# Peptides against a protein of PDB entry 8OXM: the designs that were tried, part 4

Target 1, 371 residues: chain A of PDB entry 8OXM
Amino acid sequence: FKAEFRLAGGVNLPKIIDCVGSDGKERRQLVKGRDDLRQDAVMQQVFQMCNTLLQRNTETRKRKLTICTYKVVPLSQRSGVLEWCTGTVPIGEFLVNNEDGAHKRYRPNDFSAFQCQKKMMEVQKKSFEEKYEVFMDVCQNFQPVFRYFCMEKFLDPAIWFEKRLAYTRSVATSSIVGYILGLGDRHVQNILINEQSAELVHIDLGVAFEQGKILPTPETVPFRLTRDIVDGMGITGVEGVFRRCCEKTMEVMRNSQETLLTIVEVLLYDPLFDWTMNPLKALYLQQRPEDETELHPTLNADDQECKRNLSDIDQSFNKVAERVLMRLQEKLKGVEEGTVLSVGGQVNLLIQQAIDPKNLSRLFPGWKAWV

## One batch from the design tools (peptide; aimed at target 1 L215 G366 K368)

Design b1_p8_7_s4 (made by RFdiffusion4, then SolubleMPNN; from b1_p8_7, 5 letters changed)
Fold by OpenDDE base, seed 4:
Structure b1_p8_7_s4 (fold): chain B 371 residues (1-371), chain A 8 residues (1-8)
Amino acid sequence: as target 1 above (371 residues)
Amino acid sequence: LTLPPVFV
């Protein structure tokens, strides 16, 4: 280990350390404290399995369909070490950084990211109709710019084209795998883009198995397919390469039903893996700026009276796990809203749900569905 | 290299 460390931003102030391996290679690592990395570690293992399934199929292998993974080593229930995703930037940093974000650079007369967020927060407690109207006004005055990522990073036209295809394939693979695993929508800072490969790296996998649907503001999209995500694909948007890569990924997932069910079943019943949405975690993920009032968690440890019988907790957990497994089985059969769909029909439904401005307008404003 | 804000 080098003697120097850097602080990562954020509430938990993770430490960036540089390590020299026995091979003489420097490896940057993120040491995270006050956080449970077990869910991230488990989800990385599931992604590695999905990648193995995708590499076995000729059509997905030829397309190089993979979900990017990173190493996670949990050290305790509240600490661990992550591989540093070197040469990545959050899509949110590129798009909506306050100083030099792509929206400000390319669309200086559009609404600021702050103005968009403010407008959507003002209607957060309003009707779905009012949310939709304000979302459409925000979208009209905040036009997508993510096409400029590949244009800035890849000056050679042939390289630019190949990197845009790599991006589109990465979005397709992560969207379908993410849907199967119930990752849902992803905050723009929890999606990294690799500046050399144009592939996405999804980080902080704390919401899985459709637990986003039980948040205070329930999730309404199967995955993030916002206007900037689509703009990065270029002129064809969700058509052509993206759709075909989604269909080929979904085909492999559906044909691997038994393997996927078996591994997810083992994970859902692992007593060391809490994937359920805790109310405190739900509040944390959807904190309102107005709720930064001093909820000092007086962890008065003295509510000993919530000896909810261990039996009732266990029965409630098992019923949630069973529902998750049933829903996973439905997804892998192509059952959507009680109807069995073809791979193309299912992928089409998911794309339509993900791009629907009515669904996007209902998302938590903190996740910036207009980006 | 600005750190990706992990929204924890």
Scores: peptide ipSAE 0.007, ipTM 0.488, DockQ to the pose 0.079
OpenDDE base, seeds 1, 2, 3, 5: peptide ipSAE 0.007, 0.006, 0.000, 0.000; ipTM 0.513, 0.442, 0.421, 0.409; seed 1 fails the geometry check

Design b1_p8_8 (made by RFdiffusion4; failed a check: a repeat of another design)
Pose (drawn by RFdiffusion4):
Structure b1_p8_8 (pose): chain A 334 residues (1-279, 317-371), chain P 8 residues (1-8)
Amino acid sequence: FKAEFRLAGGVNLPKIIDCVGSDGKERRQLVKGRDDLRQDAVMQQVFQMCNTLLQRNTETRKRKLTICTYKVVPLSQRSGVLEWCTGTVPIGEFLVNNEDGAHKRYRPNDFSAFQCQKKMMEVQKKSFEEKYEVFMDVCQNFQPVFRYFCMEKFLDPAIWFEKRLAYTRSVATSSIVGYILGLGDRHVQNILINEQSAELVHIDLGVAFEQGKILPTPETVPFRLTRDIVDGMGITGVEGVFRRCCEKTMEVMRNSQETLLTIVEVLLYDPLFDWTMNPFNKVAERVLMRLQEKLKGVEEGTVLSVGGQVNLLIQQAIDPKNLSRLFPGWKAWV
Amino acid sequence: PSQPPIFD
């Protein structure tokens, strides 16, 4: 074990450690004290199940739809450990870096990130109309730059297109799974982009199962489909590879709702922390019902096809009205 | 639960 450890930031102060194994290769682990990783363990297990189901299905096997997973080992009710992701860089560090940010490097005339953050802080005390107007003004003077990422990393057109296609597929699959699982904490620091495979990885998973509505600022989108992600998917945008991959993933999930419910039914017997406090779990049953409704496409008794559900999700995600009400720290304009 | 800061 290494004698030094680093802080990853945050109120809980997670610890980062390095371990040297028998082969001598250093491996980085993140011990997360005062937090419950049992929910993250369930998230990783369902991620692995979805990846296996996508691999089993011939339609998705050809498309090579995969979900990037990292091992999470719970150690107690209030602590645990997880595998650190190597060879990845934060999206916000690449895009909106103060020093060498992509938006500053490519579009110096556009508004800086500090100006946008100041405007968002000043407007949080305003009404809906002023928030919508400021958001539209910010979007008018802030063009997406993320499309140049692979252009700056993959000079060979074949490798560049391969990485772009893998990025698009990974974004579609992760967005579908996050909508199904109700993942809401999807700001720039929770998503890491690989420098080689260019596949997005979700690292935080801190809040899910429709917890953004509980937060003071509700989460009006099911997944992150901001202008930068759409521009980086290519000229075709959401139409094309993203829509088809979303439809295929939704079909696979409809075909495997039995396995998904079997995986998620680990609750109601060993409830995790932050639940059933202050004296057939109530919130567990509620989230199971909501997941079942999402999987069956019933909701309030209405039937919805896979294509219609995908179109509705795209419309909700790209709607500026929903993006205006989001938390300013979520970086909806980014 | 918490939320991310507005300022970086």

Design b1_p8_8_s1 (made by RFdiffusion4, then SolubleMPNN; from b1_p8_8, 4 letters changed)
Fold by OpenDDE base, seed 1:
Structure b1_p8_8_s1 (fold): chain B 371 residues (1-371), chain A 8 residues (1-8)
Amino acid sequence: as target 1 above (371 residues)
Amino acid sequence: LTLPPVFD
């Protein structure tokens, strides 16, 4: 290990360290403290299994359908080492950085990211109709620019075309795998894009198994397919390559039902893996910028008072686990709203749900559904 | 506040 470290930022002050391996190669690592990396580690194992299934199938292998993974090594319940996603940038940084973000550069006369956020925060407690109207006004005055990512990074037309296809395939694979695992909507800072491959890396997997639906502002989309995410696919948007890659990914997932259920069952009943949403985590996920000042209660709230009868907690946990497994089985059978759908029908429903402005307008404004 | 990404 090098003697020097850098800070990555944030409340927990994660440490970026460089280490030299026994192979003489330098590797950057993130050391995170005061954070439980077990959920991320578990989800990476599930993604690796999904990748194994996708590589075994000829149709998905030929399409190079993969979900990007990173190494997680939990060291304790509150610390671990992450592989640094070298050569990645958060899509939110590329799109809505206040200094040099793509929206500011390409659309200087549009609303600023701050104006969009303010408008959507003002209607956060309003009706769905008022949210929809303001969301449509924001969308009209904040036009997509994510097409410029591939145009800036890949100047050769043949490389540009290949990388735009790699992006589209990565979005499709991660969207369907993310739907099966119930990751829901993903914040723009929790989606990294690789500057060389144009593939997405999903980080901070702390919301899984549809636990986003029990947040104070429930999720309303099966995955993030916002206007900028679609714009990055180019002129065909969700049609053609994206749809076909979603269908082929869903086909492999549905045909692997028994394997997926068995693995998720083992994970849900692992006594070392708490995947359930607690109220403090829910508050932290959807905290307001105005509430930053008071909610420094040390998350050292002694778990002492939530010694509700172990029996009632265990029964409640088991019922939640059973419901998650049942819903996972339904997804893998193509059961949506009590109807059995074909792979194409299910994928179509999910795409329509994900791009619907009515669903997007209902999301937590902090997650920037207009981006 | 969104969850800070794994790196924030």
Scores: peptide ipSAE 0.008, ipTM 0.496, DockQ to the pose 0.144
OpenDDE base, seeds 2, 3, 4, 5: peptide ipSAE 0.000, 0.000, 0.005, 0.000; ipTM 0.400, 0.386, 0.448, 0.379

Design b1_p8_8_s2 (made by RFdiffusion4, then SolubleMPNN; from b1_p8_8, 3 letters changed)
Fold by OpenDDE base, seed 1:
Structure b1_p8_8_s2 (fold): chain B 371 residues (1-371), chain A 8 residues (1-8)
Amino acid sequence: as target 1 above (371 residues)
Amino acid sequence: LTLPPIFD
């Protein structure tokens, strides 16, 4: 270990440390404190299993369909070491950075990211109709620019084309795997893009198993497929490569239902793995910028008062776990809204749900559904 | 390289 560390920013002040391995290789690591990394570690194990299934199938292997993973080593209930995703940038930093973001550079006459956020925050407590109208106005005056990511980084046309395909395949694989695991919509900061591979890395997996649907503002999309995410695919958008990669990923997941159910069942009933949404976590996840000043809740609120009868907690937990397993089984059978769909029908429904501006307009404004 | 805030 080097004696020096860097701060990565944020409230928990994660430490970036450089480590020399016994192999003489330098490796950057992130040390988080005050965070439970067990959920991230568990989700990375599930992604590795999904990757193993995708590599066994000839059609998904030929398409190089993978979900990017990073190493997580939990050290305690509140600390761990993460592999630093070297050579990645948050898509939100590339798109909506206030100084040099792609929207500001390519669309200087559009609304600023701040103006878009303000307009959507003003209607947050309004009707769905008012939210939709303001979302459409924001979208009209904030046009997608994510096509420029590959154009800036890959000047050779053959490399550019290959990297745009790698991006599109990565979005497809992560979208379908994310839907199966119930990751829902992903904040633009919690999606990293690799600057060399154009593949996505999903970080901070603290919302899984459709727990985003029980947030104060429930999720309304199966995965993030916003206008910039689609623009990065190029002129074909969701058609052709993306759709076919979603279908082939879904086919492998559905054909692996027994393996997926067994592994998720073991994880849901692991007494060391808390995946349930608690009210404090739900509040933190949808905190307003105006509320930053007062909510230093000492996350040292003693869990002493939630010694409600262990029996009622266990019964409530078991019922939630059973419901998650039942919904996972439905997804893997292609059961959507009580109807059994083909792989193509299910993937089509999910794509339509994810791109519907009515669904996007209902998302929590903090998650920036216009980006 | 700011880790994105876990939710703004």
Scores: peptide ipSAE 0.008, ipTM 0.490, DockQ to the pose 0.117
OpenDDE base, seeds 2, 3, 4, 5: peptide ipSAE 0.000, 0.000, 0.007, 0.005; ipTM 0.387, 0.391, 0.477, 0.408

Design b1_p8_8_s3 (made by RFdiffusion4, then SolubleMPNN; from b1_p8_8, 4 letters changed)
Fold by OpenDDE base, seed 4:
Structure b1_p8_8_s3 (fold): chain B 371 residues (1-371), chain A 8 residues (1-8)
Amino acid sequence: as target 1 above (371 residues)
Amino acid sequence: MTLPPVFD
């Protein structure tokens, strides 16, 4: 290890350290304290398994469909080491940075990110109709700019085209696998983009198995497919490459049902893996200032000395695990709203749900659904 | 210049 470290910012003040391996290669690492990295480590393992399934299928392998993964090494219930995602930037930093964000650079006459957030926060406790009207006003005055990411980073037209395809494939793969695992919508700081590959890296996987639906402001989308996410795909948007890559990913997931169920079952019943949404964690996820790139600490239930009888906790946990497994089985069968859908029908429904401005207007303003 | 086939 080098003698010097940097701080990554935030309340938990994670330490950026540089390590020279026995191979002579320098590797940057993030050391977190006051955070439970076990859920991230587990989700990275599930992503590696999904990647293995995608590589076995000829159609997904030809398309290079993969989820970007990083190494996580939990050291304790409140500390660990992360691989530093070198050459990545949060999409939120690129899009809505207060100094030099792409919205400010390309749309200087649009609403500022702060004005959009303020307008949506003012209606947060209002009707769904009032939220929708204000969301549409925000969307009209805050136009997508994420197309400029690939245009800025890739000046050669052939490279630009290849990287835009890599981006679109990465969004499709992560969206479908994210839906199957119930990751839902993602904060704009918890989606990194690689400046060399244009692939997405999802970080802070502390919400999984549809636990986003039990937040104080429930999640209403199957995955993040906001206007800027779509704008990065270019002129075809969600049609063509994105849709086909979603369908091919969903085909592989559905054809791997038994494997995926077995894996998730083992994880849901692992006594070392708390995936359940604690009320304090739920409040923390939707009350923090959004500009902190902080991995939300898995607030271990242990800080609540509420002597609930161990027997009632176990029975409640098992019933939640069973419901998650049943819902996962439904997704893998193509059962949506009590109807069995084809792969194309299911993917179409999910895309429509994810882009619906009525669903987007109901999200927590903190997740910036207008971005 | 023939655009390369979009292998989608």
Scores: peptide ipSAE 0.021, ipTM 0.430, DockQ to the pose 0.014
OpenDDE base, seeds 1, 2, 3, 5: peptide ipSAE 0.006, 0.000, 0.000, 0.000; ipTM 0.472, 0.390, 0.394, 0.392; seed 1 fails the geometry check

## One batch from the design tools (peptide; aimed at target 1 D185 L215 P216 K368)

Design b1_p9_1 (made by RFdiffusion4)
Pose (drawn by RFdiffusion4):
Structure b1_p9_1 (pose): chain A 334 residues (1-279, 317-371), chain P 9 residues (1-9)
Amino acid sequence: FKAEFRLAGGVNLPKIIDCVGSDGKERRQLVKGRDDLRQDAVMQQVFQMCNTLLQRNTETRKRKLTICTYKVVPLSQRSGVLEWCTGTVPIGEFLVNNEDGAHKRYRPNDFSAFQCQKKMMEVQKKSFEEKYEVFMDVCQNFQPVFRYFCMEKFLDPAIWFEKRLAYTRSVATSSIVGYILGLGDRHVQNILINEQSAELVHIDLGVAFEQGKILPTPETVPFRLTRDIVDGMGITGVEGVFRRCCEKTMEVMRNSQETLLTIVEVLLYDPLFDWTMNPFNKVAERVLMRLQEKLKGVEEGTVLSVGGQVNLLIQQAIDPKNLSRLFPGWKAWV
Amino acid sequence: SREEHRLTA
């Protein structure tokens, strides 16, 4: 074990450690004290199950739809450890870096990230109309730059297109799974982009199962489909590879709702922390019902096809009205 | 607040 450890930041102060194994290769681990990783263990297990189901299905096997997963080992009710992701860079560090940010490098005339943050802080005390107007003004003077990422990393057109296609497929699959699992904490620091495979990886998974509505600022989108991600998908935008991949993933999930419910039914017997406190779990049953409704496409008794559900999700995600009410720190304009 | 961590960027 290495004698030094680093802090990853945050109120809980997670610890980062390095271990040298028998082969001598250093491996980085993240011990997360005062936090419950059992929910993250369930998320990783359902991620692996979805990846296996996508691999089994011939329609998705050809499309090579995969979910990037990292091992999470719970150690106690209030602690655990997880595998650190190597070879990845934060999206916000690449895009909105103060020093060498992509938006500053490409579009110096556009508004800086500090100006946008100041405007968002000044407008949180305003009403809906002023928030919508400021958001539209910010979007008018802040063009997406993320499309140049592979252009600056993959000079060869074949490799560049391969990495772009893998990025688009990974974004579609991750967005579908996050909507199904109700993942809400999807700001720039929770998503890491690989420098080689260009596949997005979700690292935080801190809150899910429709927990953004519990937060003071509700989460009005099911997944992150901001202007930068859509522009980085290509000229076609959401139409094309993203829509088809979302439809395929939704079909696979409708075909495997039995396996998904079997995986998620680990609850109701060993409830995790932050639940059943302050004296057939209540919230666990509720989230199971909500997941079943999402999987069956019933909701309030209404039937919805896979294509219609995908179109509705795209409309909700790209709607500026929903983006205006989001948390300013979520960087909806970014 | 619970959402203060999003402002750390």

Design b1_p9_1_s1 (made by RFdiffusion4, then SolubleMPNN; from b1_p9_1, 7 letters changed)
Fold by OpenDDE base, seed 1:
Structure b1_p9_1_s1 (fold): chain B 371 residues (1-371), chain A 9 residues (1-9)
Amino acid sequence: as target 1 above (371 residues)
Amino acid sequence: SPLSGLLSL
């Protein structure tokens, strides 16, 4: 380890450390304190298993379908070491940075990211109809620009085309794997893009197993497939490569049902792994930027020993775990809304749900569904 | 920062 560290910013002041390995290679790492990295570590293990399944299948292997993973080493219940995702940028940083974001650079006459957020925050407590109307006005005046990521990073036309395909495959694989695991919508800062591979890295996996549906503002999409995410695929959008890669990923997941159920069952019943949504975590994930100044409750999960009878907690937990396993089994059978769908039918339904402006308009405004 | 998402919560 080098004696020097850098701060990455944020409330928890995570430390970026440079480490020399026994191989003489320098490796950057993040030391995160006051945070439980166990869920991230568990999700990375599940992603590695999904990657193993995808590599065993000839059709998904030929398409190079993988979900990007990073190393997580939990050190305690409140600390760990993360691999630094070197050469990645948050898609939100590229798109909506206030100084040099792609929307400002390519669409200077559109609404600012701040104007879009303000308009959507004003209607947050309004009807679904009012939310939809304002979301459509925001979308009309905030046009997608994520196509420019590959155009800026890859000047050679053959490389550009290859990287746009790599991006599209990465979105497809992560969307379907994310749907199976119930990751739901992903904040634009929690999706990194690799500047060399154009592949996505999903970080902060603290919402899994459809726990986003029990947030104060429930999620309404199976995965993030917003207009900028689609624009990065180029002129075909969700058609062609994306759809086919979703179908091939879903085929492998459905054909691996027993393996996936067994893994998730072991994880859901691990007494060291709390995946359930608690009220404080739910408030934190949907906190307003205006409320950030005063209420950093130290998530002293310690103080509210609500001595609910251990028996009632265990029975409630077991019923939630059983419901998650049942829903996972339904997804892997292609059961949607009580109907058994083909792989193509299921993937089509998920794509339509994810791109529907009515679903997008109902998302928490903090997650920026217009980006 | 590539971790600004992990940090902006």
Scores: peptide ipSAE 0.008, ipTM 0.534, DockQ to the pose 0.133
OpenDDE base, seeds 2, 3, 4, 5: peptide ipSAE 0.005, 0.000, 0.006, 0.005; ipTM 0.441, 0.440, 0.475, 0.447; seed 5 fails the geometry check

Design b1_p9_1_s2 (made by RFdiffusion4, then SolubleMPNN; from b1_p9_1, 7 letters changed)
Fold by OpenDDE base, seed 1:
Structure b1_p9_1_s2 (fold): chain B 371 residues (1-371), chain A 9 residues (1-9)
Amino acid sequence: as target 1 above (371 residues)
Amino acid sequence: SPLDHLFSL
């Protein structure tokens, strides 16, 4: 390891370190402290399995459908090492950086990212109708610009077209795999885009198995398919390549039901894998800037030994695990709202749910559903 | 891990 490190920013101050391997090659690594990387590691393993299934199928292999993965090495319950995703940028950094974000560069007369966030925070405690009206006003005055990512990075028209297809395929694969695993909506800083491949890398996988639905502001979308995410696909939007890649991914997932259920069952009952949402984690994920003063950094997650009888904890855990498995089985059968759908019908429903401004307007404002 | 066995199948 080199003696020098860089800070990546954020509350946990993750350290970027350079390591010289036994092969003499330098490798950049991210060291996280005070963060449980076991869930990230587990989700990367499940993504690798999904990639194996996608490569075995001729139709998904021909389309080069894959979910991007990174190496995670958990060292303890509160520390680990991640592979640094070199040549990636958070989509939020590209889109809404305070200095040089694409919205500010291409749409200088639109609302600022700060004005949009402020307007949506002001209505956070209001009715769904008021949230929808303000969200529509924000959307009218904050137009999508993510099409410019591929235009800036890929000047050759043939390369540009190929990279837009790679992006669209990556969004489709990650959306369907993310829906099956219940990852839900993803904060714009937790989606990286590769500047060379135009593929997405999902990081910080701390919400899985639909645990986003039990947050103080419950999740209302199956995956992130916001206006900028769609704009990056170009003029066809969700139609054509995206829809077909979602359908082909969903076909492989549904045809692999037994394998996926067995894997998830082993994970859900692993006593070393805590995937459940706790109140502290829920507060952390939906913190307000005003709440930063009350979160004393001394909330050791260890000191809430609520001496619930071991039997009552175990029974409550088992019931949640059973419910997650039942819902996973329903998804893999195409059961939505008590109705069995075809692959095309299920994918259509999920796309409609993900792009619905009524669903997007109800999301936690910190997740920036207008981006 | 028990997972590595499932992923090797």
Scores: peptide ipSAE 0.008, ipTM 0.456, DockQ to the pose 0.021
OpenDDE base, seeds 2, 3, 4, 5: peptide ipSAE 0.000, 0.000, 0.000, 0.006; ipTM 0.411, 0.417, 0.402, 0.457

Design b1_p9_1_s3 (made by RFdiffusion4, then SolubleMPNN; from b1_p9_1, 8 letters changed)
Fold by OpenDDE base, seed 5:
Structure b1_p9_1_s3 (fold): chain B 371 residues (1-371), chain A 9 residues (1-9)
Amino acid sequence: as target 1 above (371 residues)
Amino acid sequence: GPLDGLLSL
């Protein structure tokens, strides 16, 4: 270990440490404190399984459909070590950085990221109609720019085209697998882009199995397919490569039902895997930036008093786990809103739900649905 | 990891 560390920023002040391995290679690691990395570690194993399923299928293998994974080592219930995703940037940092974000550089006459956030925060407690109207005004005055990521990073036209395809495939694979697993909290800081591969790395996997739907502001989209995410695909948008990669990923997931159900069942009943949303986590994920100052969770919850009947807690947990498994089975059968859909029909419905400005306008303003 | 036995199925 080097004697020096860096801070990655954010509330939990994760420490970036540099380690020299016995192989003489330098490896950057992120040490998180006050965070349960067991969920991230488990979800990375599920992503590795999904990658194995995608590699077994000829059509997904030819397309190189993969989810980018990173190493997670949980050390305790409140600490762990992450592989640092070197050569990645948060999509939010590229797009909406206050100093030199791509929106400010390419669209200097549009609303600032701050103006957009302020407008959406002002209507947060308003009707769905008022949220939709303000969201449409924000979208009209904040036009997508993510096409410029590949144009800035890849100056050779042939490389640029290949990397735009790699990006589009990465979005498709992660969107469909994320939907199947019910992955939530896909805000612009939880999605990294690799500056060399143009592939996405999804981080902070603490909202899974549709637990985003039980947040104080429920999630209304199956995955992040916002205007900037689509703009990065180029002129075809969601059509052609993206749609076909979603369909081929969904086909592999649906043809792997037994394997996926068995693994998720074991995970849901693992007493070491806390996937359930607790009220404190829900408040933390949807806190206002202004409220970050006061809630030091000095929850020294003394473990003493909750001899609540172990039977009633266990029965409530089992009913939630059964409901999650049932919904996963429905997704893998193509059951949406009580109707059995083809792979193409299901993928089409999910794309329409993800791009619907009515669904996007209802999201928590911190999710930044206009980006 | 915990899933290595299940991934061998």
Scores: peptide ipSAE 0.008, ipTM 0.542, DockQ to the pose 0.021
OpenDDE base, seeds 1, 2, 3, 4: peptide ipSAE 0.007, 0.007, 0.000, 0.000; ipTM 0.491, 0.532, 0.407, 0.426; seed 1 fails the geometry check

